# Peptides against a protein of PDB entry 6RGO: the designs that were tried, part 276

Target 1, 392 residues: chain A of PDB entry 6RGO
Amino acid sequence: MALKLLGFNQDATCFSVISSNKGVTIYNCDPFGKCFELEKSTSNDEELDFLVEMLFSTSLIAVVDKTIGASKRKKLKIVNTKRKATICELTFPHEIMDVIMNRKIICVVLKSDQIFVYDISCMKLLRTIDVRGEKLKSTSKFRNSEAVGDIGVRVSLSTDNNSILCYSSYSKSDKENAPLNDIVVFDALKCIQINVLPAVHQSNIVCIACSPDGMLMATASEKGTIIRVFKTIDTENDEPILVNEFRRGSRPSRISEMKFNHDNTLLACVGESDTIHIFALPVTTTEADANEDDTLQQSSHSLSSSINGLQYISKGLANRFGKIIVSKIPTQSQQRHVAYIKIPENAKYRIGFPKDTTNTIHICGEDGNYLVYSIPRNEVGPCTLVKSNTFD

## One batch from the design tools (peptide; made by RFdiffusion4, then SolubleMPNN)

Design b2_p23_3_s1 (from b2_p23_3, 10 letters changed)
Fold by OpenDDE base, seed 5:
Structure b2_p23_3_s1 (fold): chain B 392 residues (1-392), chain A 23 residues (1-23)
Amino acid sequence: as target 1 above (392 residues)
Amino acid sequence: MVTFAKFDEKEYQELLEEAEKEL
């Protein structure tokens, strides 16, 4: 049967899939098993497509029927999985492209490049974010969505209660074809813009990950060769702080998903390549008490990856528009993965980090494999398979 | 314009209260 992966929930306790014959199925990760099934309402041989966003392991899910020909692509359903009941239905002016949530906020991304921010507690609209801004409203050329591929607004939301929303935005170039290469950091609760990271890539951003605490953000462009990690809130001299620049590879390959682990020590990425890459982030050792003198010379060859330089985004030449372009970190300072997982070249995979085990990664494939890997701590190499399950 | 076609506020609050107990 053809499977389509929807992804893991916020803490990787569950994942969702579309089965061509069954509809939407949610699996629990531990103990492994089906916890919810939404039956296909139609006997038609139409390729099923859905958005499903879970609220952690709870019975609350957001569902959008994306199936071709379905008039439902503009409808968000909130479903109680225990009751199998639709408790709320919202209709939007445009097709829903993405839905993301935490305990406080639901964000709905539309094909119009609008983000609707809701308070989950009362389903009240807090803000509508127009990513195109007022100037682009005059060029009513709807990107004929057929010819300009999957380039829309990307979003990521912190899983904590601070509800830091990161989204891709158009560069304020007066060019009709401005790339989606700016990032906006937004406090979704207070409805304030916190930060703007201009021109973080040369091309459109296709993947964003926010850290669970909202303090870090990872970005990848259409090229998928370089991943950049920034601080979200902190600025230095009103300039964005580039924490890391990772090299996934030399060959272009789309990144479909990135995730931070719960302690911000690891960043994983997956996409069209045969390899999931896991990168180490610098642990900001808070200078906690240097007092205890205990001379245990365990020569932990710390992988002193000389994280040489938090390179400030050097003031690249202010291009004629006064925008700071993110300077390239020298190729010698570009970090490689610390760990990897080999996956089938033709299988789409999704990734999740469990909360309780910072060195464990959950992955699932459209090949019907759910796999748990241990991430090596002290060596660069392959992850070790710990658990394997199959689903249909 | 966003339109609410259905909203069962009581069932929604019950679900959020269940969700808070499961978190």
Scores: peptide ipSAE 0.348, ipTM 0.861, DockQ to the pose 0.890
Fold by OpenDDE base, seed 4:
Structure b2_p23_3_s1 (fold): chain B 392 residues (1-392), chain A 23 residues (1-23)
Amino acid sequence: as target 1 above (392 residues)
Amino acid sequence: MVTFAKFDEKEYQELLEEAEKEL
């Protein structure tokens, strides 16, 4: 059967899939099994397409039927999975491209490059962000709707209650074809823009991950060779703080998903390559605990390769090309993965980090495999398979 | 314009209370 992966929920306790024969199925990770099934509304052999966002392990899901007709693609349904009942239905002016949520916020991304931010508690619209409108005040040229390829606004939301929203925006360049290579950091609760990271890549951003606490974000462009990690809120001299620059590979390959683990010590990425890459992040010591005693010099050879090299952001090149955060990190000092998982060629995989186990990663494939891996902490190497299940 | 076609507020609140118990 053709499976299409929808992904893991926020805490990787569940994942959702589209089965061509059945419709949408949600699986529990532990104990492994079907927890919900949404039957296909049509008997036709039409390719099923859905968006499904689950609110943690709850019976609340957001569903968009993208299978047939421009009308359904504009409808968000909130469904109670226990009752199989639609409890809320919203209709948007444009096709829904993405839906993300946490316990406080629902964000709905439209094909119009609009983000609708809702208070989940009452489904009240808090804000409409028009990612084009900041540009369209200058250029009324509708990009011809046909060549809107797979490049749209990307979003990620913190899973915590702070509800930090990171989204891709168009660079301020007067070029009609300016890339979606800026990041905006937005407090979704207060509806305030808190940071702007200009030109974090040279090409369109195709993947964003926010950390669970909203303090970090990872970005990847269409090239998918470099992943950049930034602080979301903090700035240094009103400039964005680049925490890490990771090299996924030398060959271009699209990254489809990135996720932080719950303690911000790991970043995983998956995409069109045969390899899931896991990168180690420096432990962000919150400066608060600097007061307790200096005594235990236990020489754990932590592979803290001291990233001393980040200082050389030369002031001079900022003026002519919009401030490309070109890390002056020499291509040689780009950190590689600390761990990896080999996946079948041409199999799409999704990733999730469980809350309870910081050294474990959940993965699921369109090949019907749900796999749990242990991540090595002390050595660079392959992850160890701990659990395997199959789904259909 | 975004339009609400249906909203069962009571059932919706019961589901949000389920999400808060998982904290």
Scores: peptide ipSAE 0.374, ipTM 0.873, DockQ to the pose 0.786
Fold by OpenDDE base, seed 3:
Structure b2_p23_3_s1 (fold): chain B 392 residues (1-392), chain A 23 residues (1-23)
Amino acid sequence: as target 1 above (392 residues)
Amino acid sequence: MVTFAKFDEKEYQELLEEAEKEL
């Protein structure tokens, strides 16, 4: 059977799949089993395509039917899974490209490069972000939407109540074909732009991950060779906004998903390659717990690769653009993975980090495998398979 | 313009109250 993976929920307690025979199925991870099914409305052998976003383990899901020939690609449905009922149906002016949510916010991304931000408590529209409109104030030419292939606005939302929204934006370069290589950091609750990260990659950003607390953001370009991790907020301290650069590989390969674990100690990435990569993040010691004298000389060999080579390109434009020094970190100072998982070639996988176990990763494949891996703490190497299940 | 084709506000609040007990 052809399976298509939709992904894990925010805490990796559930995952959703499209089965050609059944429609949308949601699986619980522990105990493993089918918890919900949305039957296909069409009797035709049409290739099913859906967006499904689940609110954690709850009965609230957002669904978009993207099936070819279905005039429903502009409709968002809020479904109660316990009642199998559509509670809310919204129709947008353009095709829905993505839907993300947390306990406070639903974001709907359109093919028009618009982001609609809703208060989940009442489905009230808080903001429409027009990513093109911000550019068009600088460049009078409407980009005809027809020729922009698979490169649209990418978004990620913090899973906490702070509701930090990170999205890709167009560079302010006078070039007609400016890439989606800027990042905007946005408080989705207050509807305030917090920060703008200019030119974080040389090419279009195709993957973004926000940390659960919204304090960190990871980015990857269409090259997928380098992952960059940034602070979302400028700290008053002269600390670099660029926290880390990770090298996934030397060969170009698209990254489809990245996730932080719940304590911001790990970043995982998956995509078109035969390998899931897991990177260790520097623990941001908040200065607060400096008081307790606990002399545990855990010689964490902090691979403090002293990022000494940060050339400050101070372009003297107005005060609100934080100085992103994208130094050319020497290729030697780019950290590799600390752990990895080998996956079948051409199998699409999705990743999730469970809340309660910081060294465990959940993965699922279009091959029908749901796998739980333990991440090694003290050595660089393969993850250990702990649990496996199959689904169809 | 975004249009609501269906919105049962009461059933939506009941769904949220059930969701909040599971969060």
Scores: peptide ipSAE 0.508, ipTM 0.935, DockQ to the pose 0.882
Fold by OpenDDE base, seed 2:
Structure b2_p23_3_s1 (fold): chain B 392 residues (1-392), chain A 23 residues (1-23)
Amino acid sequence: as target 1 above (392 residues)
Amino acid sequence: MVTFAKFDEKEYQELLEEAEKEL
């Protein structure tokens, strides 16, 4: 059967799939099994397209049926999975492109580059963010730039109650085709902009991940060769703090999803490549516990080992782009993955980190595989397969 | 911009109370 992956929930306890024959199915990860099925509304052999966002392991899901006609694509339904009943229906002026939620906030992304922020407790609209309106205020030209194909606003929301929303915005460049290469950090509860990270990539941002606590953000461009990790809230001299720069690969390949683990020690990425990459983040020791005298010289063996080779990226192109945050980190600081998983080249995969085990990753594929891997701590290498299940 | 909502408030609050108990 043709499967389409919708992804994991916030804590990787469940994942959602579209089956061409059945409609939407939600699976529990442990114990592995079907927990919900949303049947097709139509007997037609039409290609099913849905957005489904689950609120953790609860009976609350947000559903958008994108299969049939422009009217359905503008409707968000909140469904009680236990009753199979629609309990809330919201209608938007434009097609829904994405839906994200936590225990406090629902964000709805429209094809108009608008983000609707709702208080989940009462479905009250808190804010409409107009990403195009921000561009228009800077450029004074109403370009009806129809969003060319696959380029749109990307969003990520913290899974905690702080509700930090990160979204891609248009650069302030007077260029008619300004890229979506800025990031805005937004407090979704207070409805205030916290930070703006200008020109975090040279091309459009296609993937964003917020950490569970909202303190970190990862970004990738259309090239998908470099991943950048920033602090979301903290700034240094009113400039954004770049924490890490990771090299996924030398060849361009789209990144479809990134996730932090629950303790912010790992960042995983997946996309069109045959490899899921896992990167280690520096442990932010909060300076608070520095007073206990215990001289355990844990030899931090700096894996400073000899990647001497790739010096030759020419100095020449740095001069023309203004204060790109990218210019401060020497190209020598690009870290590689610490772990990886090999996947089939033609299979789309999704990733999730369980809350209970910081060194475990859940993955699922359109090939019908649900896989649990253990991540090595002390060595650079492949992840070890711990569990495998199949779904249809 | 008018968003039309159909809302079963009682059933919705019962689901949110489930989400708070998972904390």
Scores: peptide ipSAE 0.432, ipTM 0.870, DockQ to the pose 0.691

Design b2_p23_3_s2 (from b2_p23_3, 7 letters changed)
Fold by OpenDDE base, seed 3:
Structure b2_p23_3_s2 (fold): chain B 392 residues (1-392), chain A 23 residues (1-23)
Amino acid sequence: as target 1 above (392 residues)
Amino acid sequence: MVTFEKFDEEEYKELLEEAKKEL
């Protein structure tokens, strides 16, 4: 049977799949088992397509049926899984491309490059972000829906209550076909743009991940060879906004998903390649709770990669739109993975980090495998399989 | 324009209060 993966929830306690025979199924990770099933409304052999976003392990889900006709693709349903009831139904002016949520916010991404930001507590619209709106004073034709492939606005939301929204935006270049290679950082609660990172890649951004706390973001282009990690907010210290550059590989390959672990020590990526890559992040010691006692001699063998500090000249407050020159980090200073998982060729996988274990990763495949891996701490190498289950 | 085709505000508040106990 053809499975299509929807992904893990925010804390990797559940994952959702489309089964061609059943419809949408949600699985609990521990104990492993089915926790919800949404039956297909039609007996037809139509290829099922859905968006499903869970509010953690709760009975609140957002559902978009993309299977049948242009009208259903514009409807967002909020469903109580315990009651199997639709509580809220919203119709949008355009097709829904993505839905993301946390404890405070729901974001709905449309094919029109609009982001609708809702207060989850009452489904009140807080903001409509028009990602094209800054450019649309010029005669820029709507992307003819056929020829511009799966390139659209990408979004990621912090899983915490700070609700930091990162999204891809169009470069301000006078070219009609400007790439989606800028990043906007947005406080979704206050409805304020807090940062803009211009030209973070040379081509369109196709994957974004926000850290759980919203302090970091990772980006990948359509080339998928380099992953960049940025601070979301300018620190008062002259520290570079670009904190890491990772090399996934030498060959182009699409990255479909990236995730930070809950303590921001690891970044995982998955996509069209036979390998899930896991990268180590430097621990940003916030100086706060240096209380005395736990002299755990973490022998940080500081691999002193002498990142020769390209002085970002912070020119003063007036030119808020300074060209962030993404200095080409020398190819020799590009970090590799610290761990990896081999996956079957042509099997799509999704990834999640559980909250309670910083060195564990959950993965699920369109091959019907749910797998739990241990990440090695002291060596560069393969992850160890700890638990396996199958689903249909 | 976005339209509400259905919204039970009371049942939605109950669902959120149940969700907050599980979070």
Scores: peptide ipSAE 0.539, ipTM 0.948, DockQ to the pose 0.883
Fold by OpenDDE base, seed 1:
Structure b2_p23_3_s2 (fold): chain B 392 residues (1-392), chain A 23 residues (1-23)
Amino acid sequence: as target 1 above (392 residues)
Amino acid sequence: MVTFEKFDEEEYKELLEEAKKEL
């Protein structure tokens, strides 16, 4: 049977899949088992496509039937899984491309490059962000949207209550074909733009991850060779703070998903390659705990790789056009993965980090495997398989 | 324009209050 992965929920307690015969199935991770099924509404042999976003492990799900030929691609349903009932149904002017949520906010991304921000408590519209309209204010040139393939606005939302929304925006280039290579950071609760990171890649951004606390974001372009990690809110001299630049690989490969763990110490990425990569982030020592004098000589031979504080002040080459360009870290200073998981070639996998175990990663595949791995702390190497389950 | 085809506000509030107990 053809499986299609929808992904994990925010805390990796559940994942959702499309089965060609059953429709949408939701699995619980621990104890492992099927917890919900949305029946296939059509007898047609059409390839099923859905968006499903869960509110953590709750009975609230957002569902979009994206199956080809259906007018339903513009329709968002809020479903109570316990009652198997549609509670809310919204029709949008354009096809829904993505739906993301946390405890406070639902964001709906349209093919029109619009983001609709809702208060989850009452389904009240807080903001419509028009990414094209923002471009048109910055550039006098209309872009005909139809011709540029699978490249749309990408979004990521913090899983906390601060509700930091990161989205890709069009560069202020006078080129008609300006890439989606800027990032906007938006407070979704206050409905204010808090930061803009210009030209974070040379090509379109295809993957964004926000940290759970909204303090970090990771970005990847259509090349998928370099991952950049930025601070979301903080700036140095009105310039974006580049925290890390990771090399996934030397060959181009699409990254489909990235996630931070719950303590911002790890970033995982998955995509079209045979390898899930896990990168270590520098522990931001919050200055607060400097006072407890506890002389525990734990000779953790931390691989103090002398990450001498690369305060790469990206001397933004203020190019003669006054545009801040994020400086590239020299290839010699680019960090590699600290851990990896080998996956079958051409198998689509999704990733999730459980809240309770910062060194554990959940993965699921279109091959019907749900796998739990332990991440090594003190060595660079493969992750260890801890648990395996199968689904259909 | 976005259109509400269905919205039971009371049942939606109940669903959210149930969800808040599990969050």
Scores: peptide ipSAE 0.541, ipTM 0.949, DockQ to the pose 0.882
Fold by OpenDDE base, seed 4:
Structure b2_p23_3_s2 (fold): chain B 392 residues (1-392), chain A 23 residues (1-23)
Amino acid sequence: as target 1 above (392 residues)
Amino acid sequence: MVTFEKFDEEEYKELLEEAKKEL
């Protein structure tokens, strides 16, 4: 049977899958088991596609039937899983590309590059964000590319009540094909733009993760070789703060998902590669506990390899295209993963961080494996498998 | 234009009050 992964909920207590024969199934992680099923509405051998977003472990889910040929690709359903009832149905002017939620907000992303922001408490529309703006609507021939992985607006929402929304936006280039390489940080509750990070990559952003508290965001481009971590709200001299630059690999590979753990100490990424990478974020120790003078002489053998030479790429051309956040981080100081998980080749995986255990990661695969790994703290190496379950 | 094809506001409020107890 072909399984398609929809992903974990906000706290990795549940995950959702599409089974070709059963429709949508939601699994609980602990105790492991099936907790909900949405039956296939059609007897046709059509490849099922769905969006499912859960409100944590609650009985509230948002569902979109994205099945090819379905007239329902514009319809959001809010379902009570306990009652197996559709409570709310919303029809949008365009196909729904993504749905994300937290305790306060539902965001609906359309193929028109619009984001609809709703108050979850009453399903009232708070804001429509038009990422293209009014002027760009006329010239964009709908990219009729049914190509799996078409470059649209990417979004991520903080899982806290602050409801920080990060989304990809078009650069202000006069080109008809402006890349989606800007990030906007938006307060979804107040409906205020907080920050704009211009040209965070040279190519389209294909993956964004917001931290649970909304203070950090991670970005990856189509190349998927470099991951950048920024502060969302804080700026230094009206410039975006780059906290980290991570190297996933030397070869291009699409990143499909990134997640922060609940304390912002780890960032995981997964995609088309055979490896889940886990990166450590520097803990900003507040100055208080710096008393224990344990001079661990980390022999930072500064491999000061003197690549002095390439300073002279002329400052002149960079000024006309919005300040590309050129990593001020030397390529040599690009941090590698601290931990990794090997996954089967050609199996798509999804990742989640449980709230209760900051050094544990949940993963699930289209191979029908649900796996729990322990992340090493003190050594660079493989994660240790702690629990394994199978689903169909 | 976005259209509500179905909205049971009372059942939705109940679902949210149930959800708030589990959150």
Scores: peptide ipSAE 0.545, ipTM 0.949, DockQ to the pose 0.879
Fold by OpenDDE base, seed 2:
Structure b2_p23_3_s2 (fold): chain B 392 residues (1-392), chain A 23 residues (1-23)
Amino acid sequence: as target 1 above (392 residues)
Amino acid sequence: MVTFEKFDEEEYKELLEEAKKEL
């Protein structure tokens, strides 16, 4: 059977798949098993295509049927999985490209480069973000959107209640084909832009991940060779803070998904390569807990790997035109993965981090494998397979 | 323009109140 992966929910307790014969199936991760099926509405041998976004492990899902006709691809359905009932049906002016949610917000991304932000509690529209309209204000030039089929606005939303929305935007360059290489950070609850990171890559951004708390974001371009991690809200001298620059590889390869773990200590990436890469992030010790004098002499042998100080070469060549050139971290200071998982060539995989175990990763493949791996803490190496299940 | 083709506000509120107990 042809499987198509839709992905994990926000806390990796469930994942969703399209089966060519059955329609949409949702699986629980633990205990492993089917928890919901949305039957195929059509007897036609047409290739099924859906968007499915879950509200964590709840009975609330958002569904878009992309299989048949231009009208269905514009419809968002909110479904109660326990009742198998469509509760809400919204029709948009353009095709839906993505749907993301948390406990507070639903974001709907359209092919028109518009983001519709809804209050989940009542399905009230809070904001329409026109990413194309912001480009027009800056460049006076319409991009003919018809030309490059797979380059659209990318979004990621924090899974917490702060509802930090990161989205790709067009650079302010006078070029007719300005890349989607800026990031906007948006408070989705207050409906305010809180930060702008200009030219974070040289080419279009194709993957964005927001941390669960919304304090970090990871970005990858079409090249997928370098991943950049930034602070979302904090700035230094009105400039974006680059926390990390990771090298996935020397060869170009598209990254399809990135995820932070729940404590912001790990970043995983997956895509067209035979390898899931896991990177370590510096633990931001919040200075607050310095005062409790509790003398527990646990000899943490800090492997002080002398990561010689990243001299922030703040060569602020702030040239007069406000182009923040994100100072390229020297290629020698680019960190590699700390862990990896080998996956079958040509199998598409999705990734998720469970909330309760910061050193565990869930993965699922279009090959019908659901796999749980343990991530090594103190060594660079392969992840260890802990659990395996199959689905159809 | 976005159009609501269906919206059961009561059933939607019930679904959300059920979801809030699981969150």
Scores: peptide ipSAE 0.537, ipTM 0.948, DockQ to the pose 0.882

